# Peptides against a protein of PDB entry 3ZOQ, part 15

Target 1, 223 residues: chain A of PDB entry 3ZOQ
Amino acid sequence: QLLQDSWWNQLKEEFEKPYYQELREMLKREYAEQTIYPDSRDIFNALHYTSYDDVKVVILGQDPYHGPGQAQGLSFSVKPGVKQPPSLKNIFLELQQDIGCSIPNHGSLVSWAKQGVLLLNTVLTVRRGQANSHKGKGWERLTDRIIDVLSERERPVIFILWGRHAQMKKERIDTSKHFIIESTHPSPFSARNGFFGSRPFSRANAYLEKMGEAPIDWCIKDL

## One batch from the design tools (peptide; made by RFdiffusion4, then SolubleMPNN)

Design b1_p30_1_s1
Fold by OpenDDE base, seed 3:
Structure b1_p30_1_s1 (fold): chain B 223 residues (1-223), chain A 30 residues (1-30)
Amino acid sequence: as target 1 above (223 residues)
Amino acid sequence: EEERRREEEERRRRLEEKEKAVKEYLEKLK
């Protein structure tokens, strides 16, 4: 897949490394033998929608949704026409409470991605019905490098880290330059323990404004 | 070693500036 030039310049060395070649060969077999999500053309959608230089905010997810038609290569996002997963519903509830946005009639976060919100999963593929099935296969090394090159960027980034899995990446982030917004995960099991009321959207925009950058329009229009 | 020291001093300065900025922001939100 052709990455945007800005990402290619940052990641080209990774694609030549043995781990990524092994990952690629594994993925070829997986896509040939099993149903894998997202579609192979959508694996790098987060990087396609948001260039390296245009990243303002990063929202880390774990791995793609493993149900049919759900995953679109963006963390927490689902294709239009797909029922909103519980965590995504809670994200929209917090969005409504935080800044007054209406709950959209779909779950696509593409509008955020186009504004510089990198919706990155740490693992970029999954087998149908098998959560975390591609964990430890090489994606984490690539996505760690994505975090690293963003951390090395002079222009500050806002990292939104929901839950322990995402927060484990904080050690890779230069907190002298970059802003961190941490809370519990939007999952129904954890949302009431700190996600609700965390106001990540208004806080992110406040940091952007302070940096002299345009805020994100977090409100999602109905389709 | 001098380069490392300069980098550490710059990092400290950036951190202090960031902390000041966050404090000012929080005060504005009050």
Scores: peptide ipSAE 0.101, ipTM 0.684, DockQ to the pose 0.017; fails the geometry check
Fold by OpenDDE base, seed 5:
Structure b1_p30_1_s1 (fold): chain B 223 residues (1-223), chain A 30 residues (1-30)
Amino acid sequence: as target 1 above (223 residues)
Amino acid sequence: EEERRREEEERRRRLEEKEKAVKEYLEKLK
């Protein structure tokens, strides 16, 4: 997949490394032999919608949704017409409570991505019906590099780290430059233990304003 | 119409208070 020049400049070295070549060969086999999500053309959608220079906020997910038609290459996001997954519903509930947004009639977060919210999963592919099936296959090394190059950027970034998996990436982030918003995961299993009331959207905008940047319009219009 | 307006004004006021609280919180952290 061809990336935007800004990301290509940051990541081109990774694509030449053996681990990524092995990952690529694995993916070729997986896509040929099994149903893999997202569509191969959508794997890097997070990077396609949000350039390296335009990143204001990062929201880390684990891996794509593994159901038909769900994943669109953006963390927590689902294609229009797809039922909102439980975690996404909780995200919208918090959004409503935090900043008063209406709950949208769809689950697409593309409007966030277009405003500089990098919706990055740490693993970018999954087998149908098999959560974390592509864990430990090389994606984490690439996505760690994405975090690293953002951490190295002079202009501050806001990292929203929901749950332990995302929070483990904090060690890679220069907290002297960048802002971290941490809470429990929006999953139904953890949302009531700290995600609800964490106000990540208003906090992110407060940091953006402090940096002299335009806030994110987190409110999603109906389609 | 007046009731709707009052509800909207109250919602707006609550939002402004929340935003203020977040700003104050962030100022304390910095």
Scores: peptide ipSAE 0.035, ipTM 0.562, DockQ to the pose 0.016
Fold by OpenDDE base, seed 1:
Structure b1_p30_1_s1 (fold): chain B 223 residues (1-223), chain A 30 residues (1-30)
Amino acid sequence: as target 1 above (223 residues)
Amino acid sequence: EEERRREEEERRRRLEEKEKAVKEYLEKLK
């Protein structure tokens, strides 16, 4: 997949490294032999929709949804026509309570991505029905580099870190420069323990305004 | 129509109050 110039400049060296070549060969076999999500053309959608320079907010996920037609290369996002997963439903509930947005009739977060919200999973592929099946195969090294180059960027970024997995990436972020929003995960198992009422959307916009940047329109229109 | 307008105005007021509170909170943090 061809990346935008801004991301290519930041990541070109990673694609030449042995770990990424091994990952690529693994993925070729996986896509040929098994059902892998998302579609191969959608793996880097987070980087396609949000350039390196346009990143305002980062929302970290773990790995793609592993059900048919769900994953579209954006963390927490599902393709239109797909039932909203429980975590995404809770995200929209918090969005409604935080800033009064209506719950959309779909689960696509593409409108966020187009505004500078990098919806990045730490692992970018998964086998059908097998959560974390591509964990430890090389994606984490690439996505760590994505976090690193964003941390090194002069213009500040807002990192939204839901749950322990995302929060482990905080050590890679220059917290003197960047703003961190942390809470429990939106999963039904953890949402009531701190995600609900965390107001990540208004907090992100408040910080963007403080920096003199345009806030994100978090409200998603029906399709 | 008047009832819908009042509900929209109340919603807007609540949002403005929430936004103000978040701004004040962030100003205290940094």
Scores: peptide ipSAE 0.122, ipTM 0.702, DockQ to the pose 0.016; fails the geometry check
Fold by OpenDDE base, seed 2:
Structure b1_p30_1_s1 (fold): chain B 223 residues (1-223), chain A 30 residues (1-30)
Amino acid sequence: as target 1 above (223 residues)
Amino acid sequence: EEERRREEEERRRRLEEKEKAVKEYLEKLK
């Protein structure tokens, strides 16, 4: 089984559609002929760590990091031992200013994923050194469906939408039921224009507490 | 038209309640 039961029940119809079969065949060729990130077994890590029913928060990214050893199938996250990318450094700076967490000595966000933070990229694969190389190949249709089935869920979700690309997905989200946290992107090019001081972590926890749910422990321990 | 108005009012109310809760929480963190 490709996915755990909760996600499989929501997405099984997508995997039978022609677009996904074409995507799958494309990916087979790409992984055979090119260096593709993340590792093929890590593509769906966001769904593996966070079940459909356990999703509390969604953080949308664009596509995986395209450098060696970086991507681990989670948006903004890097494998332990990898230098923190600039956007991730800014995420941790905002985390420190927002709720007082220490900056971790690594960039793995797996602890968030295990608590119900779906770290979803809209495109789930990339060629080495070629940002957006798998854009428009079918991933966006699948990840749009992921957003749709979460929007349809009765239990509310918090969507954190950093930057214009992620914010374009707002039209797919029932804002009467779900909560949206929007700001500029954590990238060095945009972080000073609204990301810093946006306090997404405390705002997310405030909403969770209002709903009678356990807040996320956003503080990441050193490894 | 009346049903649409009720839905819009309910949506507005839900948003205001969410924003209020966030504001109150953030004030406690200060």
Scores: peptide ipSAE 0.045, ipTM 0.520, DockQ to the pose 0.020

Design b1_p30_4_s4 (from b1_p30_4, 14 letters changed)
Fold by OpenDDE base, seed 4:
Structure b1_p30_4_s4 (fold): chain B 223 residues (1-223), chain A 30 residues (1-30)
Amino acid sequence: as target 1 above (223 residues)
Amino acid sequence: EEEKKEEEKKKKEEEEEKKKLEELAKEERR
């Protein structure tokens, strides 16, 4: 099976649909002919690290980083040893100001994913140096279904929606059951317009505590 | 002649807005 049983039960029907078969065929060609990120084994890392039942928080990204060695199948996250992208640096600055965490010496958010933070991009692959190169190829339909099945879940989820692209997914979220944390994007172009001081980490933990759930340890240890 | 100038102006504004949206979408990712 491509996915853990909990996600497979929710998404199995999508993988049988023509759009996903076409996407899969496209991806086979792209990975053979082009440099595609992340590695093909890492495409579903968000779903591998965080089961459907273990999702506590969702952080939506747009698509993977398109530079060498950066993308690891998790939104905003970079592999250890990779220079932190500007948006990720701003995430760590807000983390420090919000809850007092030190800025880690790496950009891996795997520790969040393992605690139930679904680090989902809406598009799961990209060509080297070509941002949005796999937009409109079928990923959005699958990732919309991921949002839908989480919205349908009885156990509440916290959605952190940074910037307009993520906020457009709010229409798919049952706000009577689920919590939304919205701000501007952590990008240097938008972070000063509302991301800084938005305190998404403490707010997420405050919702988890209200639900009787264990908070996320957002502090990332150095490697 | 005026209608053709308005259509060309509108098309140019749509292309500039599309380019700005594409640049903003690239900038939000950095």
Scores: peptide ipSAE 0.057, ipTM 0.479, DockQ to the pose 0.070
Fold by OpenDDE base, seed 2:
Structure b1_p30_4_s4 (fold): chain B 223 residues (1-223), chain A 30 residues (1-30)
Amino acid sequence: as target 1 above (223 residues)
Amino acid sequence: EEEKKEEEKKKKEEEEEKKKLEELAKEERR
């Protein structure tokens, strides 16, 4: 199976649809003809690290980092040894101010993913050096379905929606069951306009505790 | 004739809004 059983049960119908077959054939050509990120094995890492049933928190990104060795199939996350991108640095600054965590010496968010933080991009692939190059190719339809099946879930989810692109997905979320944490994007261009001081990490944990769930250990250890 | 002008105006507004959303989305990623 391409996905864990819990996600496969929710998404199997999408993979049979024409749009996803067209996306798959497009991706085969793109990976053969160009440098595409992440590695083809890492495309679904968000779903591999966090099962459908284990999702506690969702953090939406746009699409993968387009630089060499950066993307690892998780929103905002970079592989160890990669310089932290500006937005990720601001995420760690807010994490430090919010809950006192030290800034890690790496940018891997895999520890969050393993705890039930779904680090989902709306577009799961990108061409080298070409931001949004795979926008409108079918990924958004699949990732909208991921949001829909999480919204339909009885067990509550916390959605962290940074910036306008992520906030556009709010219409798909049943706010009677699920919690939304909204702010400006962590980008240097927007972080000072509401991301800093938004305290998304402590707010997420406060919702988890109210649900009787274990909080996320947001603090990332050095490697 | 008026309906065609309203459709063209609406299409232009949708294209401008789409461009603004794409510019904002580019700014959010930097």
Scores: peptide ipSAE 0.050, ipTM 0.486, DockQ to the pose 0.036
Fold by OpenDDE base, seed 1:
Structure b1_p30_4_s4 (fold): chain B 223 residues (1-223), chain A 30 residues (1-30)
Amino acid sequence: as target 1 above (223 residues)
Amino acid sequence: EEEKKEEEKKKKEEEEEKKKLEELAKEERR
C-alpha cells in the first residue's frame, strides 16, 4: 500500500477517483520530463511519519521548496546539510523566543513529525525553480480531504495556520472540536506583522495539556 | 468620466492586490 493503514482507511476512496488518476498520470510525465521536488518516494512523507491516529498538531504549508535537495516532503522542512530558508529561520527564532529552544544547525523537522506534528503542504510537488507549478492539478482536493477527515476525527487536533493561504482552510475545520492557532506567515515580509511573538509552540502545548495529551518536544537537536 | 476613473482605480487596486498576493505567495514558500 502507498500509505500506512490508518491513512489508507481514510483516503482509499480518493485514490480511485478520476481527479487522482489524472494527477498520477500528470506526475508520471512531470517526473519523466522535468526535475520535480521532492523525490517521488518522499511525496507522502508527512503521512509516513505521522499516522492518522497519531496527529496532534497540523502545520499547513503551500507547496514544496523548488531548489535542489531542499524539499523533504514535509512543510517548511529541509533536508540536513541544506541552508535554512528565510521562513524556517524565522520559525526557529520564534521557537527560541517562545520556549527557549536553541537554533538547530540544520532545517529538518522530522523530529516534530515523529511526535504527531503533521507537516502538510496543500500541494505536494513542484517543478525545479517554478513555485506553484503544480497548483490546481489535483493535490488540493486530496489535501482538503486530509483536513476534512482530521476535522471529522473525535479526538481534537491543533491546527497552526500561518498566513492567508493556510487560514483559508479554516472553513473546513470544526472549531467546536479542534483548536486553531493563527498568525501572519513566518516569511521575512510578514513575520514582523504578527508571527513574531505569536508563541504558537507554547500555545499548542497548552492545548495538548488541556486535552490530557503529552506536549510536543519542539526543541530540535543538532546533527 | 468619473465612473471610468473609479473602474481604472479599482482595476489597478485589484492588480496591485493580485501582484502583492502573488509576491506574498512566492515569499511564503521561502
Scores: peptide ipSAE 0.067, ipTM 0.497, DockQ to the pose 0.098
Fold by OpenDDE base, seed 3:
Structure b1_p30_4_s4 (fold): chain B 223 residues (1-223), chain A 30 residues (1-30)
Amino acid sequence: as target 1 above (223 residues)
Amino acid sequence: EEEKKEEEKKKKEEEEEKKKLEELAKEERR
């Protein structure tokens, strides 16, 4: 897949490395032999919607939803017409409490991605019904490099790190330049322990305003 | 014989820690 020029300039060296060639050959076999999500054309949608230069906010996920028609290459996001997963419902509940947005009738976060919210999973593919099935196959090395090149950028970024898996990436982020918003994960099992009331959306916009940048319109319109 | 018991204990602790990390990772996804 051709990445946007801004991402290609940052990541071109990774695509020539042996680990990425091995990952690519693994993925060719997986997509031929099994049902893999997202669609192969949607794997890099986070980078397609949000250029390297346009990144304002990063939201880290683990890996794609493993159910039919769910994953669209964006962390936490689902295709229109798909039932909102429990974690995504809690994200919209916090959005409503934080800044007064209505809960949308769909789960697509594409409007955030188009405004400079990088919706990145650390692992970009999954087997149908098998959560973390592509963990440790090479995606983490590429997505670590994505975090590194954003951390190296002079223009500040806001990292939203929900739960322990995302928070483990904090060591790669230059906190002298970049802002971090941490809480528990939006999952029903952890949301009551600090995600609810964390106000990540208003806090992100307050940082953007301090930097002289336009805030994100976090409110999602119904389809 | 004592070294084998320490290696088995360490392997069991690593397996329990791995299992606990896998359970925590499953809880974060729900």
Scores: peptide ipSAE 0.043, ipTM 0.468, DockQ to the pose 0.041; fails the geometry check

Design b1_p30_5_s1
Fold by OpenDDE base, seed 3:
Structure b1_p30_5_s1 (fold): chain B 223 residues (1-223), chain A 30 residues (1-30)
Amino acid sequence: as target 1 above (223 residues)
Amino acid sequence: EEEEEERRRREEEERRREEEAKEEALRGIR
């Protein structure tokens, strides 16, 4: 799929590398032989909704939701009409407590993406019912490069790193230019250990304001 | 009609199990 020019300029060299060609050939087989999520057209939705230059905030996920109709190529986000996953419910609970937003009647984070919130998974595809099934297949190298080129950008970025997996990417982030917001993961298994009360949304906006940028409207309207 | 409702119920139950499995996988990254 053709990326926007801003991302293409940053990533074109990666797409020519053997690892990415091998990943593409693997994905062709996977999509032909198995049910893979998200839809092949939605794999790069995070980059489609948020250009390289428009990135204000990055929220890192691990890999897509592996249930029917859930994944839409955005970390933590689900398509409208899909029941909100437990982690996403906790994200909205924290959003409500942090900045007073109502809990939306859907789980689509597209409104965040359109405002410059890069909702990036480190692995961009998954087999149905098989979490992390595409781990170690080449996505991590591409998504590491996405983090690297954002870290190299002069205009500051805010990285929201929930849980250990996302926090392992901290070594790639130039903290002299960029801001990091860390907590435990929003999962029910970890949310009470530091995610709740972490106030990532107000903290992100406080950094944006300090940089003279427009804050994110984190409040999601009902559909 | 009953077969479609049963199919929908099975798909919803499968989706729920897949969602729970996703959350379990995320426990490792807490």
Scores: peptide ipSAE 0.024, ipTM 0.458, DockQ to the pose 0.110
Fold by OpenDDE base, seed 2:
Structure b1_p30_5_s1 (fold): chain B 223 residues (1-223), chain A 30 residues (1-30)
Amino acid sequence: as target 1 above (223 residues)
Amino acid sequence: EEEEEERRRREEEERRREEEAKEEALRGIR
């Protein structure tokens, strides 16, 4: 039995909608004419690594890193060999202070994704050197639907919402079923105002344990 | 027998179209 992609069952209707067809045609042109990140095959990596049914935790990002070789199709994650961006460095500093993990020598969060951490950006593509260049092009409608179908799920989800942009999605989350961990963004501009000491990793695991689920191994091994 | 074969062919074509649409949506901007 080909395990039907649990995301396809939840999202197939979105892919048939005019807005998504227009987005797709736009993206075909963008990838042909410009350098777009991530690689076209990596756009949906968050959905590929974490099935709809396996989602335990959601971490929302805004849009992909716009530098060469950085974006991996996962929020905050960078490909191995890439210098850790400032926000990701702060995430690892908080991880160390929260649960004692060592700071990894790389920035890949694939190990989290494989454990049920959906690393979702609200916008899934970006032009090289142009942050938010694909904002308002249709991605937000699809990613809102991803949040909606997770909110509709009976099995609880933990949403980690760093900063105002992610926190704006709280209105789409049924807080009677799902758990929310909120703080300021890990960015150097905001991390000292509440991200540091927020202990999102231990708090997420404490909720998972209360639900009778296996905790996330947040510690990332060196490559 | 012909109705059952035609039904199976339609179900296989629908399944193929759904898998093609899925691959196109999730993997293929190009």
Scores: peptide ipSAE 0.194, ipTM 0.681, DockQ to the pose 0.010
Fold by OpenDDE base, seed 4:
Structure b1_p30_5_s1 (fold): chain B 223 residues (1-223), chain A 30 residues (1-30)
Amino acid sequence: as target 1 above (223 residues)
Amino acid sequence: EEEEEERRRREEEERRREEEAKEEALRGIR
């Protein structure tokens, strides 16, 4: 699938830049020589499911899951039939406590993406079993531009920034136009230090309602 | 008439270049 025209118009200049050409050549080699996640067709799934104009909420992740069949090109999301990672389990626990949603029998967040939740990782690829293996290869420059063009948008966006890595992007966000929801990361190592009880889902919907926008249906149906 | 045909040709060439660039940006990761 081609990038939606709305994202192409915002990002076309980045794809012509030397850093992105070097990233592409690196990725061609990586996918040929090693097992890379997600599938090459799924790298831009966040942009495929959520157009530039349809973005209501952004949830920043670091990099894709590095285990077999896990990564779906969406931050925190896993393919159906994949065991929910610990951070995702904690996200669903907070979702249940915040707004009363049942815990789904799968880990796919595609229903959020289709409603305008941009599930963006800052790094869009990873080597099998090697977390952060594609850090500093050019993805951060592209994903910084994605944050920048959203920050420049007149229509407000809600940024959900879990943990220090995501919170470092706050400097790129015009907080006079856009809303920030910050907490500790949903990881088992940090969730009890402020993620649990942060109520990001109800808070996001409260901002959407104030903007005159339809709230997100955060409840995920079983498959 | 000639100015309108030249404008249409330029718009079609630009659209073709954008489609080729979109395809190249995506194909390059396959």
Scores: peptide ipSAE 0.141, ipTM 0.657, DockQ to the pose 0.009
Fold by OpenDDE base, seed 1:
Structure b1_p30_5_s1 (fold): chain B 223 residues (1-223), chain A 30 residues (1-30)
Amino acid sequence: as target 1 above (223 residues)
Amino acid sequence: EEEEEERRRREEEERRREEEAKEEALRGIR
């Protein structure tokens, strides 16, 4: 079984579809012939850390970091010991400004994932040094289905949609049940245009509290 | 049509910005 039972029940039919079989065969070749990120065992880490039923918040990314040792199958997150990418630094700056968290000495968001923050990229693999190299290969269809099944869930979800790529998924989200937090992307090129001061962390927790759910402890401890 | 073109241009710009940010991160590891 590729996934936890809760996700398997939602996604099992996708894995039998031709598009996913083609994607799988492509990935087998890519991992054999190229340096692909993340590690093949880490591709579904977002779903491994956060069950379908445990999802409280979704943070959408585009595709994994394409540098050595960076990607760990979680959007915006990097493995411990890896230099924080600029967007992640800005996320931590906003976190500090929003709710007073210290900036951690690492870039791992695993603690968020374990609390029900689905850190989902729309594309789950990338070639080394080649951003979006696996765009349009079938991942988007699977990750769209992940969004769809979460949108269909009765228990509300909070979607944090940073930047236009993530915001394009808004059409798939039932806003009668689910909450959306939108801003510009945390990238240095866009963060000053609305990401900073957007307070996504406190806003997400305010929605969780309104739903009668436990808030996320967004503060990340040093390792 | 103009709104869709402007939307597409802005989406491409944002994608480029994300790519540039990831490239900067990669350069910082090398």
Scores: peptide ipSAE 0.039, ipTM 0.590, DockQ to the pose 0.067

